# Peptides against a protein of PDB entry 7BBL, part 23

Target 1, 86 residues: chain A of PDB entry 7BBL
Amino acid sequence: IAQESLESQEQRARAALRERYLRSLLAMVGHQVSFTLHEGVRVAAHFGATDLDVANFYVSQLQTPIGVQAEALLRCSDIISYTFKP

## One batch from the design tools (peptide; aimed at target 1 A15 T50)

Design b2_p18_3_s3 (made by RFdiffusion4, then SolubleMPNN; from b2_p18_3, 7 letters changed)
Fold by OpenDDE base, seed 5:
Structure b2_p18_3_s3 (fold): chain B 86 residues (1-86), chain A 18 residues (1-18)
Amino acid sequence: as target 1 above (86 residues)
Amino acid sequence: SAFVAALEAAIAEERAKL
């Protein structure tokens, strides 16, 4: 019985994860998101858009422990996790 | 918006790989 190659299986797995990620972004549109950054820093911001390939997050009203930034860019490398209410 | 449209297009692109 012919089976899908291991590489093909891995590609599909990556695609599934990518789709899930993208759907989370779609659900995020128009909502405030809580981001967990390095060293336990937590921020909240209104989601605007991303660079889909690089995963830069363009946000507004970034609420940080030291103040609010009207507009901000969060790099993917800065973000450990995020949560939001769709 | 342009971003939402791009996002939905990207989702469709990934779905096509499954």
Scores: peptide ipSAE 0.626, ipTM 0.935, DockQ to the pose 0.916
OpenDDE base, seeds 1, 2, 3, 4: peptide ipSAE 0.623, 0.625, 0.620, 0.515; ipTM 0.935, 0.936, 0.934, 0.912

Design b2_p18_3_s4 (made by RFdiffusion4, then SolubleMPNN; from b2_p18_3, 9 letters changed)
Fold by OpenDDE base, seed 5:
Structure b2_p18_3_s4 (fold): chain B 86 residues (1-86), chain A 18 residues (1-18)
Amino acid sequence: as target 1 above (86 residues)
Amino acid sequence: SAFEARLQAAIAEYRALL
């Protein structure tokens, strides 16, 4: 019986995770999202778009510990997790 | 929107790998 290679199994796993991620982005368009950043910092913002290649989040009404930014860019590298209500 | 369209296209590409 033919068996899938380890490499192909890993590829499928990566693809599944990527699809899930992209679907989450699609679901959050126009919604307020709560972002957990490093050191317990949490911010909320309205999600606008991302750069699918560079992994930047373009958001509006970013509520930060030091104030509100009308427009902002968040780096994926700064984000630990996010949550939102679809 | 253009962004949503791009997302859907990208999703389709990865779905094809499953």
Scores: peptide ipSAE 0.477, ipTM 0.882, DockQ to the pose 0.899
OpenDDE base, seeds 1, 2, 3, 4: peptide ipSAE 0.444, 0.471, 0.453, 0.081; ipTM 0.875, 0.880, 0.876, 0.611

Design b2_p18_4 (made by RFdiffusion4)
Pose (drawn by RFdiffusion4):
Structure b2_p18_4 (pose): chain A 86 residues (1-86), chain P 18 residues (1-18)
Amino acid sequence: as target 1 above (86 residues)
Amino acid sequence: MTQEEFIAAAEAEIAALE
């Protein structure tokens, strides 16, 4: 059989990377997720959902240095990193 | 996006990738 084109190989790689990423998002259901925001602020909340095109987070019980926000949307642009324990 | 919508969308995208 003909060799697989480089383009087809890149497509398979994107699929493999995306599938793993999506599994990592599904794994946050039912867990707390912590975030590192701008200015070095560290917060945490109960995971609700993320958008799949852009990594915006929908969370509840967001704990910040100044209080607790019952529902929150943390925009992708607000976040440097997020961390959770499976 | 609700959690239910998120789960359904993510699983649908995984199935499309397979």

Design b2_p18_4_s1 (made by RFdiffusion4, then SolubleMPNN; from b2_p18_4, 5 letters changed)
Fold by OpenDDE base, seed 4:
Structure b2_p18_4_s1 (fold): chain B 86 residues (1-86), chain A 18 residues (1-18)
Amino acid sequence: as target 1 above (86 residues)
Amino acid sequence: MSLEEFVARAEAEIAALR
């Protein structure tokens, strides 16, 4: 029985991760999301959209330690993790 | 990008990954 190549296995793994990510983004539509940023900063915001190519998060009602921003842009590179209730 | 555009693009990419 022919074994799947390492490259093929890696491709499937990447595809699976990408799909999981995209599904999570879709699941957070219309929900408040908690973002963990660098230096232990945590913010909460309503998910608006993302740029799938650039991986920017467009959010509203961003609650920060010093106040609320009506609209904000969070770069993927600034985000360590996120959580939400689907 | 609008929410509608985002949803459409995300769904399209998911479909393409299948």
Scores: peptide ipSAE 0.588, ipTM 0.933, DockQ to the pose 0.822
OpenDDE base, seeds 1, 2, 3, 5: peptide ipSAE 0.585, 0.583, 0.583, 0.586; ipTM 0.932, 0.932, 0.932, 0.932

Design b2_p18_4_s2 (made by RFdiffusion4, then SolubleMPNN; from b2_p18_4, 5 letters changed)
Fold by OpenDDE base, seed 5:
Order: C-alpha cells, then sequence, then structure tokens
Structure b2_p18_4_s2 (fold): chain B 86 residues (1-86), chain A 18 residues (1-18)
C-alpha cells in the first residue's frame, strides 16, 4: 500500500492549520474583537483586516485606556490573545 | 489594507491550499 511521505503529511498539516487560521480571521470581519495586550491591557476594536504575513491588525473604533481611535493598526507582536463573539 | 482586499486575498489563499 502506498504511504504518504512524512514531508507530504507535514505539508497537509501546515495547510490545514493555515486554512483554519484564515477562516477564523474571515469570521471576525466586521465584528468587535477583544484584544489582550501586554501588562494586562485589554482593548476592543472592530476587525477590518490583517496582513497575511501576520504583521498587523487593521481595526476600527479601537477602545483604549486613553480613548477611542477611529482607525488603528495593532502590531501582532503586541497582541497576546484575542476573543470575539461570532 | 482594506477589508475587501483582505477578504479577497484570504479566500484566494484558502482556495489555493486545496
Amino acid sequence: as target 1 above (86 residues)
Amino acid sequence: MSTEEFVARAEAEIAALR
């Protein structure tokens, strides 16, 4: 019986994870997302887009401790985690 | 990047992963 190579298995696994990630981002489009940043800081913003290389989150109505920004760019490196209600 | 551009790119990549 022909067996899939280890390389092919790893490739499929990576592809599956990437697809799941992208689909999760698509699900957030237009929704308010709660972001946890460093030092326990939490902000909320409407999700617009991300760079496909996972560099930035493009958001709107960013609620920060010091006020609201109509449009904002959150660096992925600053984000610990995020949650949203679908 | 606009939401529209993002959606298009993400969907295109998903399609390409199949």
Scores: peptide ipSAE 0.703, ipTM 0.951, DockQ to the pose 0.897
OpenDDE base, seeds 1, 2, 3, 4: peptide ipSAE 0.702, 0.701, 0.701, 0.702; ipTM 0.951, 0.951, 0.951, 0.951

Design b2_p18_4_s3 (made by RFdiffusion4, then SolubleMPNN; from b2_p18_4, 7 letters changed)
Fold by OpenDDE base, seed 5:
Structure b2_p18_4_s3 (fold): chain B 86 residues (1-86), chain A 18 residues (1-18)
Amino acid sequence: as target 1 above (86 residues)
Amino acid sequence: MSLEEFVRRAEAEIAELR
């Protein structure tokens, strides 16, 4: 019985993670999302869209500790995690 | 990127991953 190579297993794992990520993005459309940023900073915003290649989050009504921004751009590299109610 | 474009691209990529 032929075994799948490690490389193929890794490819499938990456594909699965990517799909799960994309599905989560689609699920948050039209919802408020809570983002955890570096150094424990937490913000909430309504999801607008993302740049799938550059990994930017386009959001509205961004609530931060220092105020609210009507429109904002969050770099994915600055986001540690996010949560939302589907 | 618009929301519509985002959704279209995301769904397309998911389809490609299957």
Scores: peptide ipSAE 0.596, ipTM 0.935, DockQ to the pose 0.814
OpenDDE base, seeds 1, 2, 3, 4: peptide ipSAE 0.593, 0.591, 0.592, 0.593; ipTM 0.935, 0.935, 0.935, 0.935

Design b2_p18_4_s4 (made by RFdiffusion4, then SolubleMPNN; from b2_p18_4, 7 letters changed)
Fold by OpenDDE base, seed 5:
Structure b2_p18_4_s4 (fold): chain B 86 residues (1-86), chain A 18 residues (1-18)
Amino acid sequence: as target 1 above (86 residues)
Amino acid sequence: MSLEEFVARAEAEIERLR
């Protein structure tokens, strides 16, 4: 029986993860998202869009420990995790 | 990037991944 190569299995796994990520982003549209940043900092913001290539989050009404920003850009590299209510 | 453009690009990439 022909077996799928390890490389092709890895490609499918990466594709599945990427699809899940993209679907989660689409689910964020129109919702407030809670982001966990470095050093345990947590912020909340309304999701606007992401730059799928450059890895940036465009958000509004960003609630931070020191105040609220009407509009903000979050770098994906600064985000450890996120949660939201679909 | 606009929201509309983002949605379109995300949906297009999901389709390519299928």
Scores: peptide ipSAE 0.593, ipTM 0.932, DockQ to the pose 0.816
OpenDDE base, seeds 1, 2, 3, 4: peptide ipSAE 0.589, 0.590, 0.588, 0.591; ipTM 0.932, 0.932, 0.932, 0.932

Design b2_p18_5 (made by RFdiffusion4)
Pose (drawn by RFdiffusion4):
Structure b2_p18_5 (pose): chain A 86 residues (1-86), chain P 18 residues (1-18)
Amino acid sequence: as target 1 above (86 residues)
Amino acid sequence: FVTMEMADAQALASLAVP
């Protein structure tokens, strides 16, 4: 059989990377997720959902240095990193 | 624990797949 084209290989790679990423998002269901925001602020909340095109987070019980926000949307642009324990 | 940098998470989120 003919060799697999580089383009086809790159597509398979993207699919493999994406599938793993999507599993990692699904794994946050039912868990708390912490975030590192701008200015070094650390917060945490109960995971609700993420958008799949851009990594915006929908969370509840967001705990911030100044209080608790019952529902929140943390925009992708607001976030440097997020961390959770499976 | 699992940590993801947002630049990497956004890059993965932008991957076009069939």

Design b2_p18_5_s1 (made by RFdiffusion4, then SolubleMPNN; from b2_p18_5, 8 letters changed)
Fold by OpenDDE base, seed 4:
Structure b2_p18_5_s1 (fold): chain B 86 residues (1-86), chain A 18 residues (1-18)
Amino acid sequence: as target 1 above (86 residues)
Amino acid sequence: EVTVLMEEAQRLAALEVP
């Protein structure tokens, strides 16, 4: 049995983590997520969808300090972190 | 609760691996 290279093992591990993450996004659909943005801004919204390269989050009922936006686009590059309840 | 750091998540989600 040929021994799998370390590089190949790392590739499989990354692939597994990617799949896990993508599945977590699917699980978030329709659920409220708390987002921490830059400059200490925190918002909450219902996760709707993302694009194929996960560059953007399409959300609804975005709660901001100045009000609620029915539909919104959050650029992932603007997000520091997010929290959700599985 | 699950907290995700986007910087780490984006490395996983990216289709292009540098």
Scores: peptide ipSAE 0.668, ipTM 0.887, DockQ to the pose 0.616
OpenDDE base, seeds 1, 2, 3, 5: peptide ipSAE 0.666, 0.668, 0.667, 0.667; ipTM 0.886, 0.887, 0.886, 0.888

Design b2_p18_5_s2 (made by RFdiffusion4, then SolubleMPNN; from b2_p18_5, 7 letters changed)
Fold by OpenDDE base, seed 5:
Structure b2_p18_5_s2 (fold): chain B 86 residues (1-86), chain A 18 residues (1-18)
Amino acid sequence: as target 1 above (86 residues)
Amino acid sequence: EVTVEMAEAQRLMGLKVP
């Protein structure tokens, strides 16, 4: 009986999770997302897109502590977490 | 409602965020 190695099982699991994440990014397009940044700063914005290496999030209607920015770039390195409603 | 930890997501994607 053929048995899949543990390494292969882990690879398959990672691939599935990557696919799920990528799908979630697509699902976020046009939706408002709540971002948690460093120092407890929280902002909200509509997700537009991300680059190939997921280094930046391109958003619109960014609600910051000091006002609203029509178009903005959020560096993923500045983001701790984010929440959205599908 | 879905919450994503960016560090976890980046690790999953094989990326290193400074």
Scores: peptide ipSAE 0.677, ipTM 0.891, DockQ to the pose 0.405
OpenDDE base, seeds 1, 2, 3, 4: peptide ipSAE 0.676, 0.677, 0.676, 0.675; ipTM 0.889, 0.889, 0.889, 0.889

Design b2_p18_5_s3 (made by RFdiffusion4, then SolubleMPNN; from b2_p18_5, 5 letters changed)
Fold by OpenDDE base, seed 1:
Structure b2_p18_5_s3 (fold): chain B 86 residues (1-86), chain A 18 residues (1-18)
Amino acid sequence: as target 1 above (86 residues)
Amino acid sequence: EVTVLMADAQALAALEVP
């Protein structure tokens, strides 16, 4: 049996991470999500939607240091990671 | 608790670039 190439293994790993991301979107609908942004900034918001090119997150009840925004747009370029309880 | 890196999402977006 021919051994799978390193490139094929890496491709499968990337595909698994992409699938995990997509499944997380389904799991977080309506839930509060903690977003880790650049420069140590963290915000919490309820997930609404994201666009197809993964440019923006549309959220509600965004908790910021200066108050709560009912609706907001987070640029994905500002986001390092996010955490939620499914 | 689930944590996701945005880098994983960006790798997907790069595949959709026309």
Scores: peptide ipSAE 0.505, ipTM 0.822, DockQ to the pose 0.450
OpenDDE base, seeds 2, 3, 4, 5: peptide ipSAE 0.498, 0.500, 0.498, 0.501; ipTM 0.819, 0.821, 0.819, 0.820

Design b2_p18_5_s4 (made by RFdiffusion4, then SolubleMPNN; from b2_p18_5, 7 letters changed)
Fold by OpenDDE base, seed 5:
Structure b2_p18_5_s4 (fold): chain B 86 residues (1-86), chain A 18 residues (1-18)
Amino acid sequence: as target 1 above (86 residues)
Amino acid sequence: EVTVEMAEAQRLMGLEVP
């Protein structure tokens, strides 16, 4: 019986997780997301899009400690984590 | 609720994590 190599199994597992993540990004469009940034700073915004290399998040209604920005760019390198409700 | 660690997500995507 032919058996898939260990490497191939791992590749399929990673591919499945990548697809799941990409689908989650699509599901977030237009929804509010809570972002945790460095030094414990937290902001909330409506997710709009990412660029092709997922370097930036383009968001709207960004709630910051000093006010609300109608449109904003969050560098992914500034983001530690984010939380959303699917 | 779903929480995503950005570094983990970027690693999964094969992106360089600073």
Scores: peptide ipSAE 0.672, ipTM 0.887, DockQ to the pose 0.411
OpenDDE base, seeds 1, 2, 3, 4: peptide ipSAE 0.669, 0.671, 0.670, 0.672; ipTM 0.886, 0.887, 0.886, 0.888

Design b2_p18_6 (made by RFdiffusion4)
Pose (drawn by RFdiffusion4):
Structure b2_p18_6 (pose): chain A 86 residues (1-86), chain P 18 residues (1-18)
Amino acid sequence: as target 1 above (86 residues)
Amino acid sequence: SAFEAAVLAAIAEEQAKL
Protein backbone atom coordinates (compact mmCIF):
# COMPACT_ATOMS: atom_id res chain seq x y z
CA ILE A 1 0.00 0.00 0.00
CA ALA A 2 1.07 3.61 -0.62
CA GLN A 3 2.68 5.45 2.24
CA GLU A 4 0.45 7.57 4.37
CA SER A 5 0.75 11.22 3.42
CA LEU A 6 2.29 13.64 5.90
CA GLU A 7 -0.99 15.57 5.89
CA SER A 8 -2.97 12.42 6.80
CA GLN A 9 -0.46 11.73 9.58
CA GLU A 10 -0.86 15.26 10.94
CA GLN A 11 -4.63 14.86 10.91
CA ARG A 12 -4.42 11.62 12.86
CA ALA A 13 -2.13 13.38 15.34
CA ARG A 14 -4.59 16.24 15.84
CA ALA A 15 -7.38 13.72 16.35
CA ALA A 16 -5.33 11.80 18.91
CA LEU A 17 -4.36 15.02 20.76
CA ARG A 18 -7.92 16.34 20.69
CA GLU A 19 -9.44 13.10 21.90
CA ARG A 20 -7.07 13.09 24.88
CA TYR A 21 -7.84 16.74 25.60
CA LEU A 22 -11.57 16.11 25.49
CA ARG A 23 -11.19 13.17 27.90
CA SER A 24 -9.27 15.48 30.25
CA LEU A 25 -12.20 17.97 30.18
CA LEU A 26 -14.74 15.23 30.83
CA ALA A 27 -12.63 14.12 33.78
CA MET A 28 -13.29 17.46 35.56
CA VAL A 29 -17.04 16.73 35.85
CA GLY A 30 -17.90 16.46 39.52
CA HIS A 31 -14.55 17.87 40.68
CA GLN A 32 -13.16 21.08 41.99
CA VAL A 33 -10.84 22.95 39.69
CA SER A 34 -8.32 25.55 40.74
CA PHE A 35 -7.12 28.38 38.56
CA THR A 36 -4.18 30.72 38.31
CA LEU A 37 -5.49 34.07 36.99
CA HIS A 38 -3.94 37.36 36.07
CA GLU A 39 -2.03 39.12 38.87
CA GLY A 40 -1.15 35.72 40.32
CA VAL A 41 -4.58 35.29 41.90
CA ARG A 42 -5.41 31.73 42.80
CA VAL A 43 -9.06 30.70 42.92
CA ALA A 44 -11.05 27.48 42.89
CA ALA A 45 -14.56 26.34 42.10
CA HIS A 46 -16.78 23.41 41.32
CA PHE A 47 -16.41 22.48 37.68
CA GLY A 48 -19.49 22.92 35.55
CA ALA A 49 -18.42 23.01 31.90
CA THR A 50 -16.05 24.41 29.38
CA ASP A 51 -16.72 25.68 25.91
CA LEU A 52 -15.10 23.37 23.34
CA ASP A 53 -13.91 25.98 20.82
CA VAL A 54 -12.35 28.29 23.42
CA ALA A 55 -11.44 27.16 26.92
CA ASN A 56 -13.91 29.33 28.90
CA PHE A 57 -14.97 27.71 32.18
CA TYR A 58 -18.44 27.68 33.69
CA VAL A 59 -18.06 27.12 37.43
CA SER A 60 -20.03 27.33 40.69
CA GLN A 61 -18.97 28.34 44.18
CA LEU A 62 -15.98 30.28 42.90
CA GLN A 63 -13.76 31.04 45.89
CA THR A 64 -11.69 34.20 45.43
CA PRO A 65 -9.57 36.23 47.83
CA ILE A 66 -12.50 38.62 48.40
CA GLY A 67 -15.42 36.19 48.58
CA VAL A 68 -17.47 33.40 47.04
CA GLN A 69 -19.34 33.85 43.76
CA ALA A 70 -22.21 31.36 43.41
CA GLU A 71 -21.97 31.12 39.61
CA ALA A 72 -19.18 32.33 37.41
CA LEU A 73 -17.76 32.30 33.91
CA LEU A 74 -13.98 32.42 33.81
CA ARG A 75 -13.00 33.43 30.36
CA CYS A 76 -10.10 31.74 28.56
CA SER A 77 -8.36 35.11 28.44
CA ASP A 78 -8.64 35.45 32.25
CA ILE A 79 -6.80 32.14 32.91
CA ILE A 80 -3.12 31.24 32.84
CA SER A 81 -3.52 27.65 34.13
CA TYR A 82 -6.02 25.30 35.76
CA THR A 83 -5.37 22.32 37.96
CA PHE A 84 -7.48 19.45 39.29
CA LYS A 85 -7.10 16.11 40.99
CA PRO A 86 -8.87 13.24 39.14
CA SER P 1 -25.36 16.78 31.34
CA ALA P 2 -25.32 18.74 28.13
CA PHE P 3 -21.58 19.32 28.56
CA GLU P 4 -20.89 15.57 29.01
CA ALA P 5 -23.00 14.71 25.99
CA ALA P 6 -21.13 17.38 23.85
CA VAL P 7 -17.75 16.14 24.98
CA LEU P 8 -18.65 12.50 24.36
CA ALA P 9 -19.94 13.39 20.86
CA ALA P 10 -16.71 15.26 20.13
CA ILE P 11 -14.64 12.28 21.37
CA ALA P 12 -16.59 9.93 19.03
CA GLU P 13 -15.80 12.24 16.09
CA GLU P 14 -12.07 12.23 16.89
CA GLN P 15 -12.05 8.47 17.30
CA ALA P 16 -13.70 8.08 13.95
CA LYS P 17 -10.83 10.12 12.38
CA LEU P 18 -8.25 7.74 13.99

Design b2_p18_6_s1 (made by RFdiffusion4, then SolubleMPNN; from b2_p18_6, 5 letters changed)
Fold by OpenDDE base, seed 4:
Structure b2_p18_6_s1 (fold): chain B 86 residues (1-86), chain A 18 residues (1-18)
Amino acid sequence: as target 1 above (86 residues)
Amino acid sequence: SAFEERLRAAIAEERAKL
């Protein structure tokens, strides 16, 4: 039987994860998102947009432990995970 | 929005790889 190569399987796996990620972005449009950052810091913000290439998050009304930022940029490297209610 | 359109396009692009 024809068997998909390991490399091809990995490519499809990456594509699947990428699609899942993108769909999550689409789902969070117009919603408040909770972000888990490094050192246990958790913030909430209204999702605006992202840079699809760099995965920067452009958000508004960012609630931090020290106050609210009207506009903010959250870099992918700063984000451990995020959750939201669709 | 333009952003949402870009997202949909990107999703379609990834789906085509599966």
Scores: peptide ipSAE 0.657, ipTM 0.941, DockQ to the pose 0.906
OpenDDE base, seeds 1, 2, 3, 5: peptide ipSAE 0.655, 0.655, 0.655, 0.656; ipTM 0.941, 0.940, 0.941, 0.941

Design b2_p18_6_s2 (made by RFdiffusion4, then SolubleMPNN; from b2_p18_6, 6 letters changed)
Fold by OpenDDE base, seed 5:
Structure b2_p18_6_s2 (fold): chain B 86 residues (1-86), chain A 18 residues (1-18)
Amino acid sequence: as target 1 above (86 residues)
Amino acid sequence: SDFEARLEAAIARERAKL
């Protein structure tokens, strides 16, 4: 039995993580999501869509420390983690 | 929606690599 190359193993690992990420996006469509940002800032918003390449989050009813924004763009680079109830 | 369809397609592409 031929051993899979290290490169191939890493590619499969990345693919598995990417699939998991994409499934989470699919699950959160139409739901309110809690986002943890830097410096302990937490916001909540209704998830709309993302750009699968740029990884921007298009959300609505964004609850921030300074108020609510009807529509907003969250950059993936600003997000540490997110949680939601499917 | 178009977004959900794109997600499903992307998921399928990743699954095919496994």
Scores: peptide ipSAE 0.661, ipTM 0.941, DockQ to the pose 0.891
OpenDDE base, seeds 1, 2, 3, 4: peptide ipSAE 0.658, 0.659, 0.658, 0.660; ipTM 0.941, 0.941, 0.941, 0.941

Design b2_p18_6_s3 (made by RFdiffusion4, then SolubleMPNN; from b2_p18_6 with V7L L8R E13A Q15R)
Fold by OpenDDE base, seed 2:
Structure b2_p18_6_s3 (fold): chain B 86 residues (1-86), chain A 18 residues (1-18)
Amino acid sequence: as target 1 above (86 residues)
Amino acid sequence: SAFEAALRAAIAAERAKL
């Protein structure tokens, strides 16, 4: 039985995960998203866009524990997870 | 929008790798 290499399997796995991520971004467009940040901090914001190379999130009406920011930038490294209603 | 179009293109590109 012909088996694809481990390297090829890993490449496909990475591509699949990237596709899933990108699809989530597409589904996120125009929606309010809840972000879980470090230390259990949770914020909500309207998704605007990302820069695909750095994965920064450009959002509006960011609701934080201490107030609302009209516009904000969330770095991917600050985000543990996100959820939203499609 | 341009952003959405870019996302769709990127998704297609990843799919092509599978």
Scores: peptide ipSAE 0.608, ipTM 0.931, DockQ to the pose 0.844
OpenDDE base, seeds 1, 3, 4, 5: peptide ipSAE 0.606, 0.606, 0.607, 0.608; ipTM 0.930, 0.930, 0.930, 0.930

Design b2_p18_6_s4 (made by RFdiffusion4, then SolubleMPNN; from b2_p18_6, 7 letters changed)
Fold by OpenDDE base, seed 4:
Structure b2_p18_6_s4 (fold): chain B 86 residues (1-86), chain A 18 residues (1-18)
Amino acid sequence: as target 1 above (86 residues)
Amino acid sequence: SAFVERLEAAIARERAKL
């Protein structure tokens, strides 16, 4: 029986994860998203767009512990996780 | 939007790898 190589399996797995990620971004469009950042900081913002290469999040109405920012950029490296309601 | 279009295109590219 022909079997896919381990490397090929890993490539498929990475592609699947990336597709899942991208689909989540698509689902986020027009919705408020909750972001968990470092040091226990949690913020909420309306999702605008991302840089698909760098994975920067461009958001609006960012609710932070110290106030609201009309527009903001969240770097992927700053984000531990995010949740949203489709 | 341009972003959505790019996103959909990127999704299609990943799907093609599966």
Scores: peptide ipSAE 0.650, ipTM 0.939, DockQ to the pose 0.885
OpenDDE base, seeds 1, 2, 3, 5: peptide ipSAE 0.649, 0.650, 0.649, 0.649; ipTM 0.939, 0.940, 0.939, 0.939

Design b2_p18_7 (made by RFdiffusion4)
Pose (drawn by RFdiffusion4):
Structure b2_p18_7 (pose): chain A 86 residues (1-86), chain P 18 residues (1-18)
Amino acid sequence: as target 1 above (86 residues)
Amino acid sequence: SAAERVAALEAEYRTVTA
């Protein structure tokens, strides 16, 4: 059989990477997720959802240095990193 | 296919997190 084109190989790679990424998002359901925001602020909340095109987070019980926000949307642009324990 | 599996995971995620 003909060799697989480089383009087809790159597409399979993107699919493999995406599938793993999606599984990592599903794994946050029912867990707390911590975030590192701008200014070095560290916060945490109960995971609700993320958008799939842009990594915006929908969370509840967001704990910040100044208080607790019952519902929150942390925009992708607000976040440097997020961490959770499976 | 790989693309169908990615689409299925995206649909599952939207359902679970709705």

Design b2_p18_7_s1 (made by RFdiffusion4, then SolubleMPNN; from b2_p18_7 with A7R A11E T15A)
Fold by OpenDDE base, seed 5:
Structure b2_p18_7_s1 (fold): chain B 86 residues (1-86), chain A 18 residues (1-18)
Amino acid sequence: as target 1 above (86 residues)
Amino acid sequence: SAAERVRALEEEYRAVTA
């Protein structure tokens, strides 16, 4: 029985994760999202869009510990996790 | 396939966020 190559296995794994990510993004559109950042900082914002290549998050009404930002850009590298209500 | 689904999802995302 033919065995899938390591490269093929990795491609399938990446594709699965990408699909999961994209479905998550679609579900977030038009909703408020809670982001967990470093040092236990948590913020909430209305999801606007993301760069599918860079994964930057463009959000509005960002509630931060020091105030609310009407418009903001969150870098994926700053985000540990996020939650939202579909 | 997974690749096809990914492409479709990306297109859908671009459409809803345009």
Scores: peptide ipSAE 0.554, ipTM 0.922, DockQ to the pose 0.807
OpenDDE base, seeds 1, 2, 3, 4: peptide ipSAE 0.551, 0.550, 0.548, 0.550; ipTM 0.921, 0.921, 0.921, 0.921

Design b2_p18_7_s2 (made by RFdiffusion4, then SolubleMPNN; from b2_p18_7 with E4A A7E A11R T15E)
Fold by OpenDDE base, seed 5:
Structure b2_p18_7_s2 (fold): chain B 86 residues (1-86), chain A 18 residues (1-18)
Amino acid sequence: as target 1 above (86 residues)
Amino acid sequence: SAAARVEALEREYREVTA
């Protein structure tokens, strides 16, 4: 039996991760998401969309320590982690 | 294939977030 090349294995792995990511995004649409930012700052916002290439988060009703922003853009670099309820 | 599924998911995402 022919053995799959290393490149092919890596490609499958990347595809699997991408699929997982996309499915999570789809599940996130229309839901409030809790984001953990730097210095332990936590915010919550309604998920709007993300750029599939850059992964910037476009959100609404962003609850921050200093108030609520109707609409906001969260850069991927600003986010440590996030959680949501499907 | 995995690639095909990815493309389909991306298309679906664009549609629901458009």
Scores: peptide ipSAE 0.576, ipTM 0.925, DockQ to the pose 0.852
OpenDDE base, seeds 1, 2, 3, 4: peptide ipSAE 0.574, 0.574, 0.572, 0.575; ipTM 0.925, 0.925, 0.925, 0.925

Design b2_p18_7_s3 (made by RFdiffusion4, then SolubleMPNN; from b2_p18_7 with A7R A11E T15R)
Fold by OpenDDE base, seed 2:
Structure b2_p18_7_s3 (fold): chain B 86 residues (1-86), chain A 18 residues (1-18)
Amino acid sequence: as target 1 above (86 residues)
Amino acid sequence: SAAERVRALEEEYRRVTA
């Protein structure tokens, strides 16, 4: 009998994660997101969009400890985690 | 398929964020 290859299993796993990510992005559209950055820094911003390839976050009304930025770019590498209320 | 779902989601995302 034929059995799914390891490569195929890995592809399915990656696809599942990608799907989960994309669905999260879709749910995030139009909502404020709270980001946890390095050194315990936490910011909030309205979600704009992401680069589907690089996963940069384009946001607006970014609330930082030192002020509000109308528009900003958050690199995925700078983000530890994020939460939002769909 | 999973691949098809991913493509559809990406397309939807592009549409709603355009």
Scores: peptide ipSAE 0.564, ipTM 0.926, DockQ to the pose 0.807
OpenDDE base, seeds 1, 3, 4, 5: peptide ipSAE 0.563, 0.563, 0.558, 0.562; ipTM 0.926, 0.926, 0.925, 0.926

Design b2_p18_7_s4 (made by RFdiffusion4, then SolubleMPNN; from b2_p18_7 with E4A A7R A11E T15R)
Fold by OpenDDE base, seed 2:
Structure b2_p18_7_s4 (fold): chain B 86 residues (1-86), chain A 18 residues (1-18)
Amino acid sequence: as target 1 above (86 residues)
Amino acid sequence: SAAARVRALEEEYRRVTA
């Protein structure tokens, strides 16, 4: 019987992951996000946008241990994980 | 298609974050 190629299966898998990510980003827009950074640092900020290559997070009202930044740029490499309420 | 859905989502994202 006909069978999908391995390359095609991998393409579908990558597309599925990308779709899942994009939908999560869309759900995140306009919401406060809690970020876990290195060394146990946790911050919260209102999500603005990301580069679609997942390089940077553009946020506002960043709550840090030492104060609040009106606007900030978080590099993806600085982020361990994040959570938000859709 | 999956690719079409991805493109549509990217366009939507650019629109709502513009």
Scores: peptide ipSAE 0.577, ipTM 0.928, DockQ to the pose 0.933
OpenDDE base, seeds 1, 3, 4, 5: peptide ipSAE 0.576, 0.571, 0.572, 0.574; ipTM 0.928, 0.927, 0.927, 0.928

Design b2_p18_8 (made by RFdiffusion4)
Pose (drawn by RFdiffusion4):
Structure b2_p18_8 (pose): chain A 86 residues (1-86), chain P 18 residues (1-18)
Amino acid sequence: as target 1 above (86 residues)
Amino acid sequence: THWIAEDQAIRDAWLAAL
């Protein structure tokens, strides 16, 4: 059998990476998720969803240094990192 | 912990292959 092309190999790699990433998003369902935002602000909320093209987060009960926001959309551009315990 | 720039690179690479 002919060798697998480098392009085909790269495609399989993207699929493998994506599948793992998608599972990690699914794993946040029912969990709290913390975020590191601009200015070093740390917040947390109940995970609701993310967009799949851009990592925007839909969350509830967002706890911030100034209060609690019942529903919130944290845009991908607002976030440096997010952390959760499975 | 996930770094949003790294997650977005995965998303962009997948979208570019469609």

Design b2_p18_8_s1 (made by RFdiffusion4, then SolubleMPNN; from b2_p18_8, 5 letters changed)
Fold by OpenDDE base, seed 5:
Structure b2_p18_8_s1 (fold): chain B 86 residues (1-86), chain A 18 residues (1-18)
Amino acid sequence: as target 1 above (86 residues)
Amino acid sequence: THEMAEDQAILDAALAAR
């Protein structure tokens, strides 16, 4: 039985994680999402869309500690994690 | 690749929701 190389296993694992991530983006459309940002900042917003490279999140009703922004852009690099109810 | 096409279709669906 030809064992799959470690590199090939890692490639499949990365691909599976990427697919799961993209599917989560589809599932979160129009839902309120809680985002954890750097420095312990937590915000909630309605997810609208991403850009083609998934570098940015376009969101609405962004609830921040200092107020609500009707429309906002979140950089994916600024997001540590997010949670939502599908 | 087939997988890249599936990923792009998911991404396009996420973009079309704007």
Scores: peptide ipSAE 0.024, ipTM 0.525, DockQ to the pose 0.048
OpenDDE base, seeds 1, 2, 3, 4: peptide ipSAE 0.022, 0.022, 0.020, 0.020; ipTM 0.525, 0.527, 0.527, 0.519

